Peptides against a protein of PDB entry 4N3Y. Designs and how they scored, part 47

Target 1, 83 residues: chain A of PDB entry 4N3Y
Amino acid sequence: ETRDQVKKLQLMLRQANDQLEKTMKDKQELEDFIKQSSEDSSHQISALVLRAQASEILLEELQQGLSQAKRDVQEQMAVLMQS

## One batch from the design tools (peptide; made by RFdiffusion4, then SolubleMPNN)

Design b2_p14_5_s2 (from b2_p14_5, 8 letters changed)
Fold by OpenDDE base, seed 5:
Structure b2_p14_5_s2 (fold): chain B 83 residues (1-83), chain C 83 residues (1-83), chain A 14 residues (1-14)
Amino acid sequence: as target 1 above (83 residues)
Amino acid sequence: as target 1 above (83 residues)
Amino acid sequence: VLQPLEEFQKRLEA
């Protein structure tokens, strides 16, 4: 009976629509989550990069100082041998 | 004293290097984490997109069916009025 | 950067 068919299809349409809405909502929530998580982590990584760069600069400075100190010791030994 | 200076700088260099290595390791771990997390979420989102698309197709089919059913009811009413 | 530094330290400590 056509009237029954209409009612059945109306129900099916409502159910399908509910599923669509739910799926779209879930998708959006996941997108929002990953976006926020990624942004937060990106900031953390950037901070760590800067920290690593600072340490790298420090290491370079210390290496230079150490090399100079070594040269100074060698120079002092040379002076001793000459005296 | 230069010898003491050398020893001090050696210690400082070792400490600085340890900090650099630790920072770089932490950075890499975070990068690995975010990459993996993002990939996993991306796959989930893609799956949900496909599901939403499937629901959308179903809705379209149901809408067509509903419209047809409505037309059929109207046609039956017309026949009744003519008889 | 770290690799050269590590080698440098090894030479100093050897």
Scores: peptide ipSAE 0.092, ipTM 0.459, DockQ to the pose 0.010
Fold by OpenDDE base, seed 2:
Structure b2_p14_5_s2 (fold): chain B 83 residues (1-83), chain C 83 residues (1-83), chain A 14 residues (1-14)
Amino acid sequence: as target 1 above (83 residues)
Amino acid sequence: as target 1 above (83 residues)
Amino acid sequence: VLQPLEEFQKRLEA
């Protein structure tokens, strides 16, 4: 019967619409999650990059200091041998 | 004393190197995590996109069916009134 | 970056 069929289709349409709406919402939530998560991690990485760079600079300074200290020892020994 | 200073600097250098190495490792792990996490989420989103598209198509089909059913009712009523 | 440092440390220990 046509009327029953119409009612059935109306119900199916509503169900499909609800499904679509739900799916779209879920998708958007996932996209938002990815965006936020990526931003959070990006901040962490940036912080660690800065720390690594700072450590690198420190290493360079220490190396130079060590080289200088070594030269100082050598110089002192030379002076001592001349006395 | 210079020798003590040299030894101190050597220790500091080793410590700094360890720090740098650790930091670089941590950074890499974070990058790997982001990459993997993003890929996982991307797959989920893609799946949901397909589902949403499928629902959209279904909605269109149902709407057309509903419209046709409505027209059928109207046609049947017209026939009935002519009898 | 680490490679030069490792080499440097080895030279110091030699």
Scores: peptide ipSAE 0.094, ipTM 0.458, DockQ to the pose 0.009
Fold by OpenDDE base, seed 3:
Structure b2_p14_5_s2 (fold): chain B 83 residues (1-83), chain C 83 residues (1-83), chain A 14 residues (1-14)
Amino acid sequence: as target 1 above (83 residues)
Amino acid sequence: as target 1 above (83 residues)
Amino acid sequence: VLQPLEEFQKRLEA
């Protein structure tokens, strides 16, 4: 019966529309997530890079300190041996 | 006393070396983490992009389907009204 | 950058 067919089609249309809206929302959420995730990662990586750079500076300073300490030890050993 | 000084300096040298090694390791770990984090994020984002693209295709298909469904309903309503 | 440091460490430990 045609009336029943129409009602069925109307229901199907409503269901399809609901699904469409949901899909649109889901897509938007994914896009937003991608953007946010990328930004967060970028910021975190930047912070880590700075931290690594600080470590690099420390390494250089420690190297210099160790070199000097070695020299100091050698000098004092010489004094000791001469005494 | 010089001997005591030498021993102290040797200890300091050992301690400094230990710290240097630790710092080197820490730096390497940070660099590795940065690399890994970046790669992981990139892969995840790529997957999400593909997912979003799939949703886009679905949206287009649903839109077409809805348009057709609308036309079908209209046609059947016309039939109903004529009967 | 770390290569010189590693070499230095090796010399120190030797």
Scores: peptide ipSAE 0.094, ipTM 0.518, DockQ to the pose 0.011
Fold by OpenDDE base, seed 4:
Structure b2_p14_5_s2 (fold): chain B 83 residues (1-83), chain C 83 residues (1-83), chain A 14 residues (1-14)
Amino acid sequence: as target 1 above (83 residues)
Amino acid sequence: as target 1 above (83 residues)
Amino acid sequence: VLQPLEEFQKRLEA
């Protein structure tokens, strides 16, 4: 019967639309998650890079200080040997 | 006294060297962490992108099915109206 | 994309 057939098709259409809507939502959520995850990672990496740079600066300072201390020791050793 | 001064400087040198070594280690660990974190994020994002692509394919299929169903309903409605 | 379909469904079910 045509009437029943139409009703059946309307139901199928509704079900398909519901599934489509759900899938679209899922896709959007995944894309949003990807974006957020990427941004968060970028921020964290940037922060860590800054910290590493700070350590680099400290390293340079310590190396310079160490070199100077070495020179000072050598100089004082010379004085000691001549005393 | 020169002797005491030299001993003090030697101690300072040792301490500075220890600090330098520690800082170098810390820097390296941070760099390693940055690298690993970046790689892990890249892998995860790639996996999520693939999943999103699968959802996209499903969406296209559902949309096509929905369009066909719509046409079928319209066709049957025409038959019904003419009966 | 879904809005036209939703409207269509509403018309069919009316």
Scores: peptide ipSAE 0.084, ipTM 0.508, DockQ to the pose 0.008

Design b2_p14_5_s3 (from b2_p14_5, 7 letters changed)
Fold by OpenDDE base, seed 2:
Structure b2_p14_5_s3 (fold): chain B 83 residues (1-83), chain C 83 residues (1-83), chain A 14 residues (1-14)
Amino acid sequence: as target 1 above (83 residues)
Amino acid sequence: as target 1 above (83 residues)
Amino acid sequence: VLQPLEEFEERLKA
């Protein structure tokens, strides 16, 4: 019977529409999640990059200091031998 | 005393080196995490996109079916009135 | 750009 068929199709259409809406929402939520998560992590990485760079600079300074200290020892020994 | 100073600097250098190594490791782990997480989410989004597209197609088909069913009802009524 | 840690360690040993 056609009327029953129409009603059935209407129901199916509503169901499909609901499914589409739900799926679109889920997709959008996932995209938003990725965006937010990436931003959060990006900030952390940036912070760690700065930290690593700071450590590198410190290492260079310490190396120079060590070299200078070594030279100082050598100089002092030379002076001592001359006395 | 210079020797003590040298030893101190050596210790500081080792500490700084350890810090640098740790920081680099942490940074790399974070980058790897982002990469993996993004890939996982990307797969999910792709799946949902396909699902949404499938639903959209279904909706279109159902709409066409509904329209046809409506026309069928109208045609049947017209025939009935002519009898 | 950070230098490779291994390179740094080698320079330190020199």
Scores: peptide ipSAE 0.039, ipTM 0.464, DockQ to the pose 0.012
Fold by OpenDDE base, seed 5:
Structure b2_p14_5_s3 (fold): chain B 83 residues (1-83), chain C 83 residues (1-83), chain A 14 residues (1-14)
Amino acid sequence: as target 1 above (83 residues)
Amino acid sequence: as target 1 above (83 residues)
Amino acid sequence: VLQPLEEFEERLKA
């Protein structure tokens, strides 16, 4: 019966719409999660990179200090040998 | 006294070297952490992007189904009006 | 676990 067919199709339409709405919501939540996660990770990695750079600078300073100390010891040994 | 100066400088050199070695180790560990963290995040984000794409495909399918259902209802209503 | 660089620098000075 045509009337019954129409009612059936109306139900199908409503169900399809409900699924569409749910999927749209789920997709949006996923996109929001990705965006937030990516931003958080980016900031975190950037902070760690800066820390690594600071360590690099400190290493350079220490290397220079070590080289200078070595030279100083050698110089003092030379003085000792001459005295 | 020169001898005492030499001994002092030798100690300073040893201490500087110890700090250098520690800093080098710490820097390497930090770099390793950054690398691993970045790779893990990249893979995770990629997986989530793929999931989002799957949802997009599903949405398209649902939209098509919804449109078809709408057309079917309209067609059945037309039949009903003619009968 | 990495300690703060400031702490490392202070330890070097001490």
Scores: peptide ipSAE 0.041, ipTM 0.514, DockQ to the pose 0.010
Fold by OpenDDE base, seed 4:
Structure b2_p14_5_s3 (fold): chain B 83 residues (1-83), chain C 83 residues (1-83), chain A 14 residues (1-14)
Amino acid sequence: as target 1 above (83 residues)
Amino acid sequence: as target 1 above (83 residues)
Amino acid sequence: VLQPLEEFEERLKA
């Protein structure tokens, strides 16, 4: 019966539309997650890079201090030897 | 006393060297972590992108199905009206 | 860029 066929098709259409809407939502949420995750990772990496740079500065200072200390020791050793 | 001064400086030098070694290790570990984290994020994002692409394909198929269903309904409606 | 610690130590000994 034609009328029954039409009603059936209308139902199928509604069901398909619902599925489409759901899938579109899921896709959008996934894309949003990707974007957010990427941004978060970027921020974290940037922060860690800054921390590494701070460590680099400290290392340079320590190396300079060690060099100076060595010189001081050598100078004092000279005095000791001449005493 | 000069001798005591020298000994003190030698101790300070050793302590500074120990700190330097520790800091260098920490820096290296941090850099390794940054690298690993970045790689992991990249892989995860790539996987999610593929998943999003699969969803895109599904959406296209559903949209095509909906369009066809709409046409079918319209055709059946025409038959019904003429019956 | 900092040099390896081993190299630095060698310089310190010199």
Scores: peptide ipSAE 0.039, ipTM 0.515, DockQ to the pose 0.011
Fold by OpenDDE base, seed 3:
Structure b2_p14_5_s3 (fold): chain B 83 residues (1-83), chain C 83 residues (1-83), chain A 14 residues (1-14)
Amino acid sequence: as target 1 above (83 residues)
Amino acid sequence: as target 1 above (83 residues)
Amino acid sequence: VLQPLEEFEERLKA
């Protein structure tokens, strides 16, 4: 019966519309997530880079310190041996 | 006493070397983490992009389906009204 | 750029 067919089609239409609406929302959420994730990662990586740079500076300073310490030890050993 | 000074300096040197070694390791770990994190994020984002694209395709298909359904309903309503 | 630690240590020992 045609009336029943119409009612069925109307229901299907509503269901399809609901699904469409949901899908649109889901897509938007995904896009937002991608953006946010990318930004967060970028910031975190930047922070880590800075930390790595700090470590590099420390390494250089420590190397210098070690070199000086070596010299100091050598000098004092010389003094000791001469005494 | 000079001997004591030398021993102290030697200890300090060892300690400094230990710290240097640790710092080098820490730096390397940070760099590795940055690389890995970036790669992981990139892959995840790529996957999400593909998912979003799939949703977009579905949206388009649903829109077409809805349009057709609308036409079908209208046609059937016309038939009903004419019967 | 840092020198390899091993090289540094060897120089230190020398």
Scores: peptide ipSAE 0.038, ipTM 0.519, DockQ to the pose 0.011

Design b2_p14_5_s4 (from b2_p14_5, 7 letters changed)
Fold by OpenDDE base, seed 5:
Structure b2_p14_5_s4 (fold): chain B 83 residues (1-83), chain C 83 residues (1-83), chain A 14 residues (1-14)
Amino acid sequence: as target 1 above (83 residues)
Amino acid sequence: as target 1 above (83 residues)
Amino acid sequence: VLQPLEDFQRQLEA
């Protein structure tokens, strides 16, 4: 019966529409999640990069200090041996 | 005493180096995590897009079917009223 | 001078 067929198709259309809307919503939520997660991670990585750079500078300073200290010891030993 | 200073600076250098290496490792792990997470999410979004497209096609087909069914009912009613 | 780096490490591990 055609009238029953129309009603059946109306139901099917509503169900299909519900699925479409849900899928679109889920996609949007995932995109928003990725955006926020990526931004948060980017901030964290930037902070780590800055800290790594600070460590690098410190290492260079300490290396220079160590080299100078070694030279100072060598100089002191030379003076002692000559006396 | 300079000898003690040298040894202290050697320790400080080692500690600073350990921190630098750890920071670099942590940064790399975060980058790898972001890469993998982004790829996984991209795959998931692609799947959802395809699903949404399938739903869209189904909706179009159902809409056409519904319209045709309505026309069929109208035609049947016209025949009945004319008889 | 290393204390700031150590503090940073603790923050990462927390």
Scores: peptide ipSAE 0.094, ipTM 0.461, DockQ to the pose 0.010
Fold by OpenDDE base, seed 4:
Structure b2_p14_5_s4 (fold): chain B 83 residues (1-83), chain C 83 residues (1-83), chain A 14 residues (1-14)
Amino acid sequence: as target 1 above (83 residues)
Amino acid sequence: as target 1 above (83 residues)
Amino acid sequence: VLQPLEDFQRQLEA
């Protein structure tokens, strides 16, 4: 009967709405995840870049020290040869 | 004595060189990690974006279905009231 | 249609 059909359709409508709400929530969660993941990656990469830069500075210092040490050795060798 | 000093400096030079090589390696590894991490993140984000788009399409379909169901209910209710 | 999305979300959350 028509009354029963209406009630059935109302239930179907409610079910469809629930599914829609769930899907909307899922979509939002995915978008939030994408945003957060991107931000986290960016932050981590920036930190690692800074670390690499610190390493670069250390490399420069070590290279300078190495060059100086080489010069010192050469000078001392010259003195030794003249002895 | 001068001879001992020269030998000491040569050792220091060798040690400094070893440290330099190690630091250069570490720097390269960090740079490689940054590059790989960035690429991986980009790939994953792209995949997630596609998934979000698929969800969007589904949402549109569900919304259309919901609207149709609503119309169907309204039509049946009208029939019921006229009975 | 929704199940694949749910599975995907579960994978992301794991």
Scores: peptide ipSAE 0.087, ipTM 0.513, DockQ to the pose 0.011
Fold by OpenDDE base, seed 1:
Structure b2_p14_5_s4 (fold): chain B 83 residues (1-83), chain C 83 residues (1-83), chain A 14 residues (1-14)
Amino acid sequence: as target 1 above (83 residues)
Amino acid sequence: as target 1 above (83 residues)
Amino acid sequence: VLQPLEDFQRQLEA
């Protein structure tokens, strides 16, 4: 009968709304997670890039120092050979 | 009347189901995005870490070479002072 | 010696 159909539809509607609400909540949480995760990853990557750049600068300085030291030794040896 | 109520509920149920289906699809797409994004980020971070480690090793080697070169220069200078 | 690191950074920023 119509009354029974109404009750059944009301139940189905409530169930659908419950599931919808839950799914919408899950979706929102995932969006929030994506946003936070992306920000965290971006910051971490930036930090690693900066560290790598700092290391590269230090490497250049060390290489220059090593080259200069080598030249200094060679010059001193040349002086010794002259004497 | 009851008939009108049934029709109204049927419409509301269809609308709820449509929205549910759309929301579920969106949720799944976000999950897929999170999975892919996480994998990409993880690989990128790992690559940066490895590069940083390689740079650190090189720095150590350069520092050792620089220190040795300095010692060599000092020794040569000492020889000159003796002559 | 530094070129590989520079190349790596360029690839990362691309």
Scores: peptide ipSAE 0.050, ipTM 0.368, DockQ to the pose 0.042
Fold by OpenDDE base, seed 2:
Structure b2_p14_5_s4 (fold): chain B 83 residues (1-83), chain C 83 residues (1-83), chain A 14 residues (1-14)
Amino acid sequence: as target 1 above (83 residues)
Amino acid sequence: as target 1 above (83 residues)
Amino acid sequence: VLQPLEDFQRQLEA
């Protein structure tokens, strides 16, 4: 019976449409999640990069200071030997 | 006293080095996390894209079927009127 | 309707 078939197809169409809309929504939500998550992590990593750079600079300064201090000790010992 | 200064600087250097290594490790872990998270989400979204495409195709087929069914009903009514 | 989804999928695969 054609009328019954039409009604059946209409129902199926609505069901398919609902599924399509749901899927599209889910996809968009995931895209938004990835975007936001990446941005948040990017901010954190940027901060850590700066921190690492600062720490590296500090290390270099300390190493230079240590080298100078060592040289100073050596110089003092040399002076004592001359006495 | 120079010797004490040297020892102090050595300690500071070790501390700074430890902090640097820790920071670099943390940064790398975050980068790895972002990479893995993005890959996982990408796989999921890809699956959803395919699902959406399949749903769209189904919709089109159903719409065509519905249109044909409607035409069939109209044709049947026309035949009845001719009787 | 399919084109935007296809474009996105291509981006993921690139």
Scores: peptide ipSAE 0.065, ipTM 0.444, DockQ to the pose 0.025

Design b2_p14_6_s1 (from b2_p14_6, 7 letters changed)
Fold by OpenDDE base, seed 3:
Structure b2_p14_6_s1 (fold): chain B 83 residues (1-83), chain C 83 residues (1-83), chain A 14 residues (1-14)
Amino acid sequence: as target 1 above (83 residues)
Amino acid sequence: as target 1 above (83 residues)
Amino acid sequence: SAEQEMLAQLDRAL
């Protein structure tokens, strides 16, 4: 019966529409999530980069200090040996 | 004592080096995570987009079918009323 | 990377 066909199609249409709406919403949520997650991670990475740079500077300073200290010790030893 | 200073600097240098290494590793892990996460999400979004498109096509087809079915019913009714 | 090279140098210096 044609009427039954109409009813069936109406149901299927509603189901498909609901699914479409859900899918579109899910997609949008995923996009929003990715955007926010990426931003958060970007901030974290930036902080880590800065931290690494600070550590690098410290290492350079410490190496310089170590080298100087070593030279100072050697110089003192040389003085003692000559005296 | 200069020797003590050297030892202290050596320790500090090692600590700073360890921290730098850790920070660099952590940064890389974050970058890898973001990349992989983004790729996974991208795939998921693509799948959802395709699903949405399929649903849209179905909806269009169903709407067409519904309209046709409705017209068929109306035509049948008109024939009956005229007979 | 330059950072990795520096780390390697530090390891040698210690």
Scores: peptide ipSAE 0.070, ipTM 0.464, DockQ to the pose 0.029
Fold by OpenDDE base, seed 5:
Structure b2_p14_6_s1 (fold): chain B 83 residues (1-83), chain C 83 residues (1-83), chain A 14 residues (1-14)
Amino acid sequence: as target 1 above (83 residues)
Amino acid sequence: as target 1 above (83 residues)
Amino acid sequence: SAEQEMLAQLDRAL
């Protein structure tokens, strides 16, 4: 009967509404997660880039040190040879 | 004596070289890691974006369904009232 | 949001 049909339709409407609400919440949480994750990753990458840059400086210093050490060895060898 | 000094300098040079080699390797590994991590994160974010887009479509469909359901209820109520 | 408003309207109607 029509009355029962109306009640059924009302139930269906409520069910749909509940699903919609749930989905909206899920969507929002997902968007928030994406935003946060992206920011975190960006910060982490930036920090790692800085670390890499510091290492680059160190490598340059080491190269210079090695060059100087080589020269020092050569000089000392020259001194040795004259004896 | 000079000979001993030369040997000491040679050792120091070797030590420095070993450290340089190690640092170079570490730098390369770090750079590779950064690259890979960035790519992985990018792919993951892209996938999540697609998921969010799919959810958006679903929400639109649900809204339309709810609107129709509301109309259906109204129609059935009208039928009921005429009886 | 528009979605939230729609939900609120629906809830009031039910």
Scores: peptide ipSAE 0.049, ipTM 0.508, DockQ to the pose 0.008
Fold by OpenDDE base, seed 4:
Structure b2_p14_6_s1 (fold): chain B 83 residues (1-83), chain C 83 residues (1-83), chain A 14 residues (1-14)
Amino acid sequence: as target 1 above (83 residues)
Amino acid sequence: as target 1 above (83 residues)
Amino acid sequence: SAEQEMLAQLDRAL
């Protein structure tokens, strides 16, 4: 019966709309997640890069210290040998 | 005494070297972490992008379905009104 | 997915 068919189609239309709205929401959530994740990762990586750079500076200083220490030892050894 | 001074400096040199080696290791670990984190993030983002794209396709199809359903309802309503 | 199933149902009805 035509009336019944109309009612059925109306229900299906409502259901389809509900599903569409849900899917749209899910899509938006995914987009937001991607954006946030990317930003967070970028910031974290930047921080880690800075840390690595600081370590590099420290390494250079330590290397210089080692070289100086070696020289100092050599100088003192020379004095000792003279005595 | 000169001898004692030499021994002290030798110890300091060893300690400095140990610290340098440790710091070098830490630096390498940081670099590895940055690399791995970046790669993992990139892959994850790519996967999420694909998922979002799939959802987009589905949304388009649902929209088309909704439009068609609406038309079908309208047609059936017209028939009903004629009867 | 649920969305795809709904779409399939709609397609069958139309």
Scores: peptide ipSAE 0.049, ipTM 0.502, DockQ to the pose 0.008
Fold by OpenDDE base, seed 2:
Structure b2_p14_6_s1 (fold): chain B 83 residues (1-83), chain C 83 residues (1-83), chain A 14 residues (1-14)
Amino acid sequence: as target 1 above (83 residues)
Amino acid sequence: as target 1 above (83 residues)
Amino acid sequence: SAEQEMLAQLDRAL
């Protein structure tokens, strides 16, 4: 009977609509997750970059200090040899 | 003594260098993780989009079927009333 | 979204 077919189609339509809604929700949740994850990771990377830059500056300062200290030792040795 | 200061600075330099290397490695690992995670998520989103599109097509087909079925019911009722 | 509105309309029509 056509009436029974109409009822069947209505049920199928509701089921399809439910599936579509669920899929759209899942997609949105995934997109939100990616966005949030990317933002969090970006902040962490920025923090690590700043830390790395601080380490680079420290290395340069220490290298300069080492070179100066070496020169000071050599100068002291020269003074001692002349005394 | 200056010699002791030199040794101290050398140690500090090595420590700073180790810290820099570690930080650079950590940054690289994080960048790689973000890239991989983004690619994986992109594939999942694409799959969900395709599923949603399939659901949309199904809904349209079912709606057309429902409308046709409704018209068929009405036509059958008209025939019955005239018999 | 436009899609959500369409779905809501479909739900009302059914």
Scores: peptide ipSAE 0.068, ipTM 0.470, DockQ to the pose 0.009

